# Peptides against a protein of PDB entry 4DOW: the designs that were tried, part 17

Target 1, 157 residues: chain A of PDB entry 4DOW
Amino acid sequence: TFSWVGRPLPNRKQFQQMYREICMKINDGSEIHIKVGQFVLIQGEDNKKPYVAKLIELFQNGAEVPPKKCARVQWFVRFLEIPVSKRHLLGRSPPAQEIFWYDCSDWDNKINVETIIGPVQVVALAPEEVIPVDQKSEETLFVKLSWNKKDFAPLPP

## One batch from the design tools (peptide; aimed at target 1 Q43 E45 W75 V77)

Design b2_p15_5_s3 (made by RFdiffusion4, then SolubleMPNN; from b2_p15_5, 7 letters changed)
Fold by OpenDDE base, seed 3:
Structure b2_p15_5_s3 (fold): chain B 157 residues (1-157), chain A 15 residues (1-15)
Amino acid sequence: as target 1 above (157 residues)
Amino acid sequence: DKLKEELKKVNEKFS
């Protein structure tokens, strides 16, 4: 169960109520609050591993009946989701914890909030920084580069 | 925990 937290934010988008935070009610009764700007895991298709995304907007789509709780996200891609023929462009073998900023608009970046599995930690690193693979950072994902379906590029500041 | 399990799945992508 998902419910909005706080008052709607001021916006100029017709039929949309913007929010900063959403509450995810877990089946056991516990609650997880997720805010715009945080990273989340999104349910994968057909038993695939979950997608990684950054929440850009949380909004209720009033154009639908009934209104839908939605989010706009910035997608990340895993190395294995990149076409085999282009993986060599990275020039290295990335660790399992590395993901890439998807710098392309061909994917629908609107999701239903019910597809959110939960929050995940994503840390941006400079190219020269080493991705830690110790037990402490086991559940942390790291991003150094973007992928635009053509090539890898340094993350914009 | 389900969330923890999913996190592990993400990091086991290349395994």
Scores: peptide ipSAE 0.035, ipTM 0.673, DockQ to the pose 0.040
OpenDDE base, seeds 1, 2, 4, 5: peptide ipSAE 0.030, 0.021, 0.019, 0.018; ipTM 0.679, 0.541, 0.530, 0.532; seeds 2, 4, 5 fail the geometry check

Design b2_p15_5_s4 (made by RFdiffusion4, then SolubleMPNN; from b2_p15_5, 8 letters changed)
Fold by OpenDDE base, seed 3:
Structure b2_p15_5_s4 (fold): chain B 157 residues (1-157), chain A 15 residues (1-15)
Amino acid sequence: as target 1 above (157 residues)
Amino acid sequence: DELKKELEKVNEKYS
């Protein structure tokens, strides 16, 4: 179950109520609050592992009947989801914790909030910084580069 | 919990 937290933000978009935070109620009764700007895991399709995304907007889409709780996200992509023919462009074998900022607009950036599994920690690193491999960071994902379907590039400053 | 399990799946897939 998902419910909005707080009052709607000022918004000039028609048929959309913008929110800063959403509450996800888990089956055990516990609640997890997720805010815009945080990173989340999104349910994969066809037994695919969860997607990783940054929440950009939380909004209720009033243009639909009934209204739907939605989010706009910035997608990340995992190395093994990049086409095999282009993986060599990275020039190294990334650790399992590394993800890449998806710098393309061909993916639908709108999701239904019910596809959110929960929050995840994503840490941006400089290219020279080493990604920790210890158990303390095994649940943390790291991003150094973007991927635009053509090449890898440093993250924007 | 279930969330922790899903987090582990993300890393295990590519480890």
Scores: peptide ipSAE 0.033, ipTM 0.645, DockQ to the pose 0.039
OpenDDE base, seeds 1, 2, 4, 5: peptide ipSAE 0.024, 0.027, 0.019, 0.017; ipTM 0.600, 0.598, 0.578, 0.560; seed 5 fails the geometry check

Design b2_p15_6 (made by RFdiffusion4)
Pose (drawn by RFdiffusion4):
Structure b2_p15_6 (pose): chain A 157 residues (1-157), chain P 15 residues (1-15)
Amino acid sequence: as target 1 above (157 residues)
Amino acid sequence: SPIQEDIDKRNREAD
């Protein structure tokens, strides 16, 4: 379950209250803070890996009744979310830990916070950097490129 | 897109 942490950010959008941070309680019993700018795994279909997204906004949406806690995200896509016909354009076999900045506005970016599984560490690497492959049997995901429905391209600014 | 449909479904379920 989720709760807001502290006061809302200075108001921007009508009928919404924005927050920098959200508190998530687990059945391990503890509390975890997830902040705007951090990344989350978002529950998708039961037979697939979670979606990955960067939190760009956290908000209480008064336009829904009853009101809900929501997030706007920047999506990332997994290699399997890229059309099979386009995968060769990468020119290599990406590891499972590599993901792609999704640079397209066609998919809506608003989610209910209840779809959040939890935070995930996502790291930007230069194209020539190698993914560890180091130990921790890492839970970290790495991003080198964006995908725009047409081609792989550099990370945007 | 099926991906968008899934996101929307999960949002409805979470509501």

Design b2_p15_6_s1 (made by RFdiffusion4, then SolubleMPNN; from b2_p15_6, 9 letters changed)
Fold by OpenDDE base, seed 5:
Structure b2_p15_6_s1 (fold): chain B 157 residues (1-157), chain A 15 residues (1-15)
Amino acid sequence: as target 1 above (157 residues)
Amino acid sequence: SSLQEELEKANEKAS
């Protein structure tokens, strides 16, 4: 169950109410608050690992009946989501914790908030920095590069 | 980079 936190933000979109924060109730009854700018795991397809995204906007889409709680996101991509024929372009075998900033507009960046599994920590690293692999950082994801379907590149400024 | 700063801020919000 998802519910808005706080009052809607001023915006000019006729049928959209924007918010800064949403509350997610999980199975044990506890609540997780997720804010714009945070990173989240998004439910993937069957037998697929969750997608990783940064929340850009939280909004209620009033054009739909009934209104739906939605989010606009910036996608990340896991190495295994990259086509096999292109993986060699990285020039190395990345650790499982490494993700890549998806620098393409071909993916729909609008999601239903109900697809959000929960928050996740994402840390940006310089190319020379080593990704730590220990129990404390096991669930932390790291990003060094972007992926634009053609090649890997430095992160956007 | 601005992204690195945003990532740090995001992680702070999550904590």
Scores: peptide ipSAE 0.148, ipTM 0.797, DockQ to the pose 0.031
OpenDDE base, seeds 1, 2, 3, 4: peptide ipSAE 0.151, 0.149, 0.141, 0.145; ipTM 0.801, 0.799, 0.790, 0.794; seeds 1, 2 fail the geometry check

Design b2_p15_6_s2 (made by RFdiffusion4, then SolubleMPNN; from b2_p15_6, 8 letters changed)
Fold by OpenDDE base, seed 3:
Structure b2_p15_6_s2 (fold): chain B 157 residues (1-157), chain A 15 residues (1-15)
Amino acid sequence: as target 1 above (157 residues)
Amino acid sequence: SKLQEEIEKANKKAS
């Protein structure tokens, strides 16, 4: 169950009410608050790991009946989500914790908040920095590069 | 880096 926290933000988008924060109620009754700007795991397809995204906007889509709670996101992509034919362009075998900033507009960046699994920690690193792989950081994801469906590149400024 | 700053802000909000 998801519910808005706070009052709607002023905006000019027709049929959309924007918010800063949403409350996610888990089955055990506990609550997790997620804010715009945080990183989240999104429910993946069958037999796939969850997607990773940064929350850009939280909004209620009033154009739908009934209105739906939605989010606009900046996608990350896991190495195994990259086509096999393109993976060699990285020039190395990345650790499982590495993700890539998806620098392409072909993916739908609007999601239903019900697909959010929970928050996740993402850390940006310089290309020369080593990704720590220990039990404490097992759930932390690291980003060094962007991916635009053609090649890997430095992170956008 | 703007992205690094945004990530730091995001992590701070998550804590």
Scores: peptide ipSAE 0.313, ipTM 0.871, DockQ to the pose 0.031
OpenDDE base, seeds 1, 2, 4, 5: peptide ipSAE 0.029, 0.302, 0.310, 0.310; ipTM 0.638, 0.866, 0.869, 0.872

Design b2_p15_6_s3 (made by RFdiffusion4, then SolubleMPNN; from b2_p15_6, 8 letters changed)
Fold by OpenDDE base, seed 2:
Structure b2_p15_6_s3 (fold): chain B 157 residues (1-157), chain A 15 residues (1-15)
Amino acid sequence: as target 1 above (157 residues)
Amino acid sequence: SELQEEIKKANEKAA
């Protein structure tokens, strides 16, 4: 169950109410609050690992019937999501915890909040920094580079 | 980078 936290932000979009925060109620009855700017896991397809995204906007789309709770996101991409023919461009074998800033606009960046699995920790590192692999960091994802479907590059400024 | 700083800030807000 998802519910808005706080009052809608003032905006001039006719059928859109924007929010800063949403509450996700999980099975045990506990609540997780997720805010714009945080990182989340998005439900994948079939047996695929969850997608990773940064929340850019939270909004209720009143143009839909019934109104839908939605989000706009900045996508990350996992190494295994990158085409096999392009993976060699990284020049190394990344750990499973590494993700890449998706520097393309070809992916639909609108999602239904119901696809959000939960928050996730994302840490930005310099290219030369080592990704720690231990029990404490197993659930933390790390980003060093961007991916634009052609090559890897430094993170956008 | 600015993105790195934004990520750091986001983590702080989430904590």
Scores: peptide ipSAE 0.288, ipTM 0.848, DockQ to the pose 0.030
OpenDDE base, seeds 1, 3, 4, 5: peptide ipSAE 0.288, 0.286, 0.278, 0.276; ipTM 0.847, 0.847, 0.845, 0.845

Design b2_p15_6_s4 (made by RFdiffusion4, then SolubleMPNN; from b2_p15_6, 8 letters changed)
Fold by OpenDDE base, seed 5:
Structure b2_p15_6_s4 (fold): chain B 157 residues (1-157), chain A 15 residues (1-15)
Amino acid sequence: as target 1 above (157 residues)
Amino acid sequence: SKLQEEIEKANAKAS
């Protein structure tokens, strides 16, 4: 169950109410608050790891019937989501914790909040920084580069 | 937490 936290943010969009934060209630009754700017795991396809995204907007889409709680996201991609024929362009074998900023607009960046599994920690690193692969960072994902379907590149500003 | 377990389980899925 998802519910908005706080008052709607001011906007001029006719059918959208924007929010800064949403509350996710899980099975045990506990609540997790997720804010714009945080990173989340999105339910993936069967037998695949969840997608990773940064929340850009949280909004209720009143144009839909019934109204939907939605998010606009910046996608990240896991290495294994990159086409096999292009993976060699990285020039290295990335650790499992590495993700890439998806620098394309071909993906729909609107999601239903119900697809959010939960928050995840994502840390941006410089190319020369080593991705720690230890238990302390076991659940932390790291991003060094972007992927634009053509090549890898430095992270966008 | 239960959420943490779900996240860990999700991350453990194959790709």
Scores: peptide ipSAE 0.032, ipTM 0.676, DockQ to the pose 0.043
OpenDDE base, seeds 1, 2, 3, 4: peptide ipSAE 0.028, 0.029, 0.030, 0.017; ipTM 0.670, 0.672, 0.675, 0.524

Design b2_p15_7 (made by RFdiffusion4)
Pose (drawn by RFdiffusion4):
Structure b2_p15_7 (pose): chain A 157 residues (1-157), chain P 15 residues (1-15)
Amino acid sequence: as target 1 above (157 residues)
Amino acid sequence: SDVEELSEEAKEALS
């Protein structure tokens, strides 16, 4: 379950209250803070890996009744979310830990916070950097490129 | 559900 942490950010959108942070309680019993700018795993279909997204906004949406806690995200896509016909354009076989900045506005970016599984560490690498492949049997995901429905391209600014 | 709606939107957007 989720709760807001502290005061809302200075108001920007009507009927919404924005927050820098959200508190998530687990059945391990502890509390975890997830902040705007951090990444989350978002529950998708039961037979697939979670979606990955960067939190760009956290908000209480008064336009829904009853009101809900929501997030706007920047999506990332997994390699399997890229059309099979386009996968060769990458020119290599990406590891499972590599993900892609999704640079397209076609897919809505608002989610209910209850779809959040939890935070995930996502790291930007230069194209020539190699993914560890180091130990921790890592839960970290790495991003080198964006995908725009047409071609792989550099990470935006 | 929210998960079903989100999955449907992903299917449409990412096709």

Design b2_p15_7_s1 (made by RFdiffusion4, then SolubleMPNN; from b2_p15_7, 4 letters changed)
Fold by OpenDDE base, seed 3:
Structure b2_p15_7_s1 (fold): chain B 157 residues (1-157), chain A 15 residues (1-15)
Amino acid sequence: as target 1 above (157 residues)
Amino acid sequence: SDVEELNKQRKEALS
């Protein structure tokens, strides 16, 4: 169950109410609060490899009946989601914890918040920095590069 | 479903 936290933010979009934070209530009754700017795991086909995204906006879409709780996200992609023919462009074998900033505008970045599994930690690193792969950091994902369907590139500022 | 649609769009975009 998802519910908005706080009052709607000032917004110029006619049918959208913007929010800063959403509350996710899990099965044991506990609550997890997720804010704009945080990273989340989103349900995919492979339950072991959920999608990763950064929350850009949280909004209720009033144009829909009933209104839907939605998020606008910045997508990340996992290495294995990149076409086999292009993986060589990375020039290395990335660790399992590495994800890539999807740098394309050719894909809808709107999701239903109900697809959110939960929060996740994503850390940006410089290319030369080593990704920690020890047991203590297994839950953390790391991003060094963007992927624009043509090549890998340094992260945007 | 929302998940199914998301998965479909994702695969199409990334392929």
Scores: peptide ipSAE 0.654, ipTM 0.953, DockQ to the pose 0.757
OpenDDE base, seeds 1, 2, 4, 5: peptide ipSAE 0.651, 0.651, 0.651, 0.653; ipTM 0.953, 0.953, 0.953, 0.953

Design b2_p15_7_s2 (made by RFdiffusion4, then SolubleMPNN; from b2_p15_7, 5 letters changed)
Fold by OpenDDE base, seed 3:
Structure b2_p15_7_s2 (fold): chain B 157 residues (1-157), chain A 15 residues (1-15)
Amino acid sequence: as target 1 above (157 residues)
Amino acid sequence: SDVEELNAKRKEALA
């Protein structure tokens, strides 16, 4: 169950009410609050490899009946989602915890909040920084580069 | 479903 937290934010988008925060109620009755700017896991085909995204907007789509709770996200992609023929462009074998900033606008970035599994920690690193893969950081994902379907590129500071 | 649609679009975009 998802519910809005707080009052709608002022915005100029027609038929949309924007929010800062959403509450996800878990089976045990506990609640997880997720805010704009945080990173989330989104349900995919493989339960062990959910999609990763940064929440850019939280909004209720009033154009739909009934209104739909939605999010606009910045997508990340996992290495194995990149075509086999292009993976060599990375020049290295990335650890499982590395994800890539999807730098394309050719894809719908709106999701139903109900596809959100939960929050996740994503840490941006410089290319020369080592990704820690110890038990203490197993739940953390790391991003160093963007992927624009053509090549990998460093993230801007 | 929403998930199925999302998955389909994702595969298409990333191909």
Scores: peptide ipSAE 0.671, ipTM 0.955, DockQ to the pose 0.736
OpenDDE base, seeds 1, 2, 4, 5: peptide ipSAE 0.671, 0.669, 0.668, 0.666; ipTM 0.955, 0.955, 0.955, 0.955

Design b2_p15_7_s3 (made by RFdiffusion4, then SolubleMPNN; from b2_p15_7, 4 letters changed)
Fold by OpenDDE base, seed 5:
Structure b2_p15_7_s3 (fold): chain B 157 residues (1-157), chain A 15 residues (1-15)
Amino acid sequence: as target 1 above (157 residues)
Amino acid sequence: SDVEELNEKRKKALS
């Protein structure tokens, strides 16, 4: 289950209450707080790796009945989600821990918070930096480049 | 479901 933490942020959106933080209650009774700006894993297809996103907004959408707890996100994509015909544009075989900043606005960036699995660590690296693949970084994802459906590009500093 | 809808939209966008 998910519940809002703190008071709603002042905003002019009539049907939306915005928040900075949400609490996710896990089955064992423990609670995890997730804030705007953090990275999360989002449920994907069955038996597929979860999606990765950065939370940019948390809001309750009062225009829906019943009101829905939502988030707006910045999407990342995994290498295997890129069309086979375009993967060669990377010029290398990326490690499994590498993800790419999706630099398009061609689909909805709104999600139901209930699709969130939990937080994840995402580290931005310069293109020349080596992605560490060891036990210490096993759960960490790394991003060097953006993908805009046409080509890969370095992330802005 | 919300997950199914998300998956379909994502596949369409990334195709």
Scores: peptide ipSAE 0.604, ipTM 0.945, DockQ to the pose 0.840
OpenDDE base, seeds 1, 2, 3, 4: peptide ipSAE 0.597, 0.599, 0.600, 0.598; ipTM 0.944, 0.944, 0.945, 0.944

Design b2_p15_7_s4 (made by RFdiffusion4, then SolubleMPNN; from b2_p15_7, 5 letters changed)
Fold by OpenDDE base, seed 3:
Structure b2_p15_7_s4 (fold): chain B 157 residues (1-157), chain A 15 residues (1-15)
Amino acid sequence: as target 1 above (157 residues)
Amino acid sequence: SDVEELNKKRKEALA
């Protein structure tokens, strides 16, 4: 289950209450707090490769009945989600830990928080930096480039 | 479901 942490932030959007933090309660009763700005894993078709996103906003959508706890996210994409015909544009074989900043606004960036699996660590690297691929950092994902459906590009500032 | 819809839209966008 998910519950808001703290009071709503100032907001100008009708029917929305914005929050900084949400609490995720796990089966064993433990709680994980997730904040705006953190990265999360989101349930996908492949349970072994969940989607990755950065939380931009946390908000309750009061326009819905019942109200839904939602998040606005910045999507990342995995290499294998990129069409086969375009993967060559990367010019290299990325490690499994590399993800790409999705630099498009062509689909909904809102999610139901119930689709969040949990937090994940995402580290931004310069293109020349080597992604560490060892057993100690298997849970960390890395991003060097953006993908805009046409080509790969340096990360936005 | 929400997940199914998300997956559908994602695949459509990334194709």
Scores: peptide ipSAE 0.678, ipTM 0.956, DockQ to the pose 0.776
OpenDDE base, seeds 1, 2, 4, 5: peptide ipSAE 0.677, 0.677, 0.678, 0.678; ipTM 0.956, 0.956, 0.956, 0.956

Design b2_p15_8 (made by RFdiffusion4)
Pose (drawn by RFdiffusion4):
Parts: structure tokens; sequence; C-alpha cells
Structure b2_p15_8 (pose): chain A 157 residues (1-157), chain P 15 residues (1-15)
């Protein structure tokens, strides 16, 4: 379950209150803070890996009744979310830990915070950097490129 | 429900 942490940010949008942070309680019993700018795993279909997204806004949406806690995200896509016909354009076989900045506005970016599984560490690498492949049997995901429905391209600014 | 929120995401991404 989720709760807001502290005061809302200075008001921007009507009927919404924005927060820098959200508190998530687990059945391990503990509390975890997830901040705007951090990444989350988002529950998709049961037979697939979670979606990955960067939190760009956290908000209480008064336009829904009853009101809900929501997030706007920048999506990332997994390799399997890229059309099979387009996968060769990458020119290599990406590891499972590599993901792609999704640079397109066609998919809506608003989610209910209850779809959040939890935070995930996502790391930007230069194209020439190798993915560890280190130990920790890492839970970290790495991003080198964006995908725009047409081609792989550099990470945006 | 949570399932409806999940379906919204799934359906939107399948467009």
Amino acid sequence: as target 1 above (157 residues)
Amino acid sequence: TLQEEIDKIVNNKKE
C-alpha cells in the first residue's frame, strides 16, 4: 500500500496534487521511498516481465473519483517489445538487462501507483561500455539507446 | 480494480 510523503509540490495542474516522493509498504513489513526521477517495475501481463519506467511525476488525481494516486512516466521498452522485424536494426544481441528509452508519445504515460511492483536501478551507459555481467547477480538494468518505432538512436538530453 | 489498471496499460501499449 502507498502513502504520500509530506507536503505536495507547488501546484501546477488543476485537480492534481504533485509529490516528489511516495512511500511504499511491503509484506516484508518495511517502508520504501520511491522518488520522481527513480525507476520502477510496473506490473504488466502475468506471463511477461514488468514494464520499466522512469517516474517523471507523482500525483494525487482529483479528476478521478474516488481520487487515486498516479504517476506519469517515461517508458522504456524491452527488446521483446520491439517488433521482431525491427530487431536486427540494433545490429547485436542485447542482454536481458539492457533496455531502451522509448522515444515516442503514442502510448499514454499515466499509471496508477498500485501497478508499481517496486523501484529498479536503471543505469545509462555509453554505447561502447559493456554491461556487467559483473556479480550481485545484478538486478540493475542498463540503457544505451532509445527506440523510436523506427530505429535505435542515442539517448535524448 | 488493479486488474483493470493493468489492462489499461497493456491495451494502450498494444495499440

Design b2_p15_8_s1 (made by RFdiffusion4, then SolubleMPNN; from b2_p15_8, 9 letters changed)
Fold by OpenDDE base, seed 2:
Structure b2_p15_8_s1 (fold): chain B 157 residues (1-157), chain A 15 residues (1-15)
Amino acid sequence: as target 1 above (157 residues)
Amino acid sequence: SKEEDIKKIIENRKK
């Protein structure tokens, strides 16, 4: 279950109440707080790795009946999500921990928070930096480049 | 439903 944390942020959107933080109740009774600006894993296809996104906005959508807890996100893509015919454009074989900033506007960036699995750590690296693949950071994801369906591009600092 | 929401995301990302 998900519940808002704190008071709604001031905004002028008629049917939306914005929040800075949401609480995710875990089955063991513990709570995970997720804030705007953090990265999350989002449920994808069965037997596939979850999607990765950065939370841009958290809001309750009062235009829906019943009102839904939603988020606006910046999408990331995993290498295996890139079409096979275009993977060669990277020019290297990336580690499993590398993700790419999705630099297109064709994807809807609104989700229901129910699709969020949990938080994940994403670290931005310079192209020359080596991605550490140790047990300490085995679940940490790294981003160096953007992907716009046509090519990879350096991610500006 | 959650399942419908997931399907929507999947379909969206197929664009």
Scores: peptide ipSAE 0.760, ipTM 0.968, DockQ to the pose 0.943
OpenDDE base, seeds 1, 3, 4, 5: peptide ipSAE 0.029, 0.031, 0.027, 0.033; ipTM 0.647, 0.649, 0.646, 0.664; seed 4 fails the geometry check

Design b2_p15_8_s2 (made by RFdiffusion4, then SolubleMPNN; from b2_p15_8, 8 letters changed)
Fold by OpenDDE base, seed 1:
Structure b2_p15_8_s2 (fold): chain B 157 residues (1-157), chain A 15 residues (1-15)
Amino acid sequence: as target 1 above (157 residues)
Amino acid sequence: SKEEDIQKIVDNFKK
């Protein structure tokens, strides 16, 4: 179950009410609050591994009947989601914790909040910084590069 | 706990 936290933010988008924060109620009755700017795991298709996304906007879409709780996101991709024929372009074997900024517009960046599995920590690193793989960092994902379906590149500013 | 639940999600992601 998802519910809005706080009052709607001022905006001029027709049929939309924007919010800073949403509350996710989990099975044990506890609540997890997720804010714009945080990272989340999104349910994968056909029982595949979850997707990673950064929340850009949280909004209720009043253009639908009934209104839907939605989010606009920036997508990230896992290495294994990249076509096999292109993986060699990275020039290295990335650790499982590395993800890539998806620098394309061909994916729908609007999601239903009900597809959110939960929050996840994502840390941006410079290319020369080492991705830690110790026990203390096992809960964190790391991003160094972007992927634009053609090649890898430095992260967008 | 919440932390344990999140860790399970992350583990599912990495495996």
Scores: peptide ipSAE 0.101, ipTM 0.748, DockQ to the pose 0.047
OpenDDE base, seeds 2, 3, 4, 5: peptide ipSAE 0.106, 0.090, 0.104, 0.118; ipTM 0.755, 0.741, 0.755, 0.766; seeds 2, 3, 4, 5 fail the geometry check

Design b2_p15_8_s3 (made by RFdiffusion4, then SolubleMPNN; from b2_p15_8, 9 letters changed)
Fold by OpenDDE base, seed 1:
Structure b2_p15_8_s3 (fold): chain B 157 residues (1-157), chain A 15 residues (1-15)
Amino acid sequence: as target 1 above (157 residues)
Amino acid sequence: SLEDDIKKIVENRAK
């Protein structure tokens, strides 16, 4: 169950109410609050790792009947999501914790919040910084580069 | 449904 936290933010978009924070109530009754700017895991294919995204906007879409709780996201991709024929372009074998900023506009960036599994920690690193792969930080994901379906590039500022 | 929402995302990312 998802519910908005706080009052709607000012915006000019017709049929949309924007919010800064949403509350996710899980099975044990506990609540997880997720804010714009945080990273989330999103349900993917069966038996596959969840998708990773950064929340850009949280909004109630009143244009739909019934209204839907939605998010606009910046997508990330895991290395194994990159086509096999293109993986060599990275020039290295990345650790499992590395993800890549998806730098294309061909994907719809709107999701229903019900697809969110929960928050996840994503840390941006400079190219020279080493990705820690110890067990204590295994849940943390790291991003150094972008992927635009053609090549890898330095992370956008 | 949730399953439909997930399917939509999966199909979107398959492009």
Scores: peptide ipSAE 0.782, ipTM 0.972, DockQ to the pose 0.946
OpenDDE base, seeds 2, 3, 4, 5: peptide ipSAE 0.779, 0.782, 0.779, 0.780; ipTM 0.971, 0.972, 0.971, 0.971

Design b2_p15_8_s4 (made by RFdiffusion4, then SolubleMPNN; from b2_p15_8, 7 letters changed)
Fold by OpenDDE base, seed 5:
Structure b2_p15_8_s4 (fold): chain B 157 residues (1-157), chain A 15 residues (1-15)
Amino acid sequence: as target 1 above (157 residues)
Amino acid sequence: SLKEDIEKIVENFKK
C-alpha cells in the first residue's frame, strides 16, 4: 500500500498533484518513506530482473479514473542489458555492482508507484575511482558512466 | 523483513 506524505507541492501542471515523499506500507505493518531524489528498485517485466531508477518526481495523475499514484524516473541499465556487439566499447570488464546512467529518451520514464520494490543505495564515482567489492559495499550499486545506445560517456553534469 | 528481501534482490540483480 502506498500513500502520500505531506502536502502537495505548488505546480502548474494540469491534472497533477506533486509530492516530495511517499509512504510504502509492507506486510508486517511497518512503513518505509521514499523521497524524490532517492534510488529505487523497480519490478521487471516478463520475469526480467529488477530495474534501477532515480526518483525525479512523485505525482498523482488526476487525468486517470481513478487517479493513479505515479513517478517520473531516471533509468539505469546493467552491462548485460547492453547489446553484445557494443560491450567492447567500455574497454574493461565491469564488476557486477556497476550500472550505467541511461542517456536516452526512448524509454518511458513514467511508472506506477506500485512497481516500486524498495529503496537501494547508488553511489556515483569518478572514472579513476575503484569500485569496492568487499562486504561493506555488497548492497551498494555504483555508477561511473552514461550509456546512450551508441557509446559510453562521462556522467551528465 | 524488507531489508532482507532487498538484499536478496540486489544479490540476484548482480548475477
Scores: peptide ipSAE 0.173, ipTM 0.782, DockQ to the pose 0.051; fails the geometry check
OpenDDE base, seeds 1, 2, 3, 4: peptide ipSAE 0.165, 0.131, 0.162, 0.139; ipTM 0.769, 0.748, 0.769, 0.758; seeds 1, 2, 3, 4 fail the geometry check

## One batch from the design tools (peptide; aimed at target 1 I42 E45 E81 T115)

Design b2_p16_1 (made by RFdiffusion4)
Pose (drawn by RFdiffusion4):
Structure b2_p16_1 (pose): chain A 157 residues (1-157), chain P 16 residues (1-16)
Amino acid sequence: as target 1 above (157 residues)
Amino acid sequence: SELQEKHDKFFNESFE
């Protein structure tokens, strides 16, 4: 379950209250803070890996009744979310830890915070950097490129 | 696309 942490940010949108941070309680009993700018795994279909997204806004949406806790995200896509016909355009076989900045506005970016599984560490690498492949049997995901429905391209600014 | 339709349907149901 989720609760807001502290005061809302200075108001921007009507009927919404924005927060820098959200508190998530687990059945391990503890509390974890997830902040705007951090990444989350978002529950998709039961037979697939979670979606990955960067939190760009956290908000209480008064336009829904009853009101809900929501997030706007920047999506990432997994390699399997890229059309099979387009996968060769990458020119290599990406590891499972590599993900792609989704640079397109066609998919909506608003989610209910209850779809959040939890935070995930996502790291930007230069194209020539190699993914560890280190130890920790890492839960970290790495991003080198964006995908725009057409081609792989550099990470935006 | 099929993936987008499934995606939109899945996340829209979380607001019910």

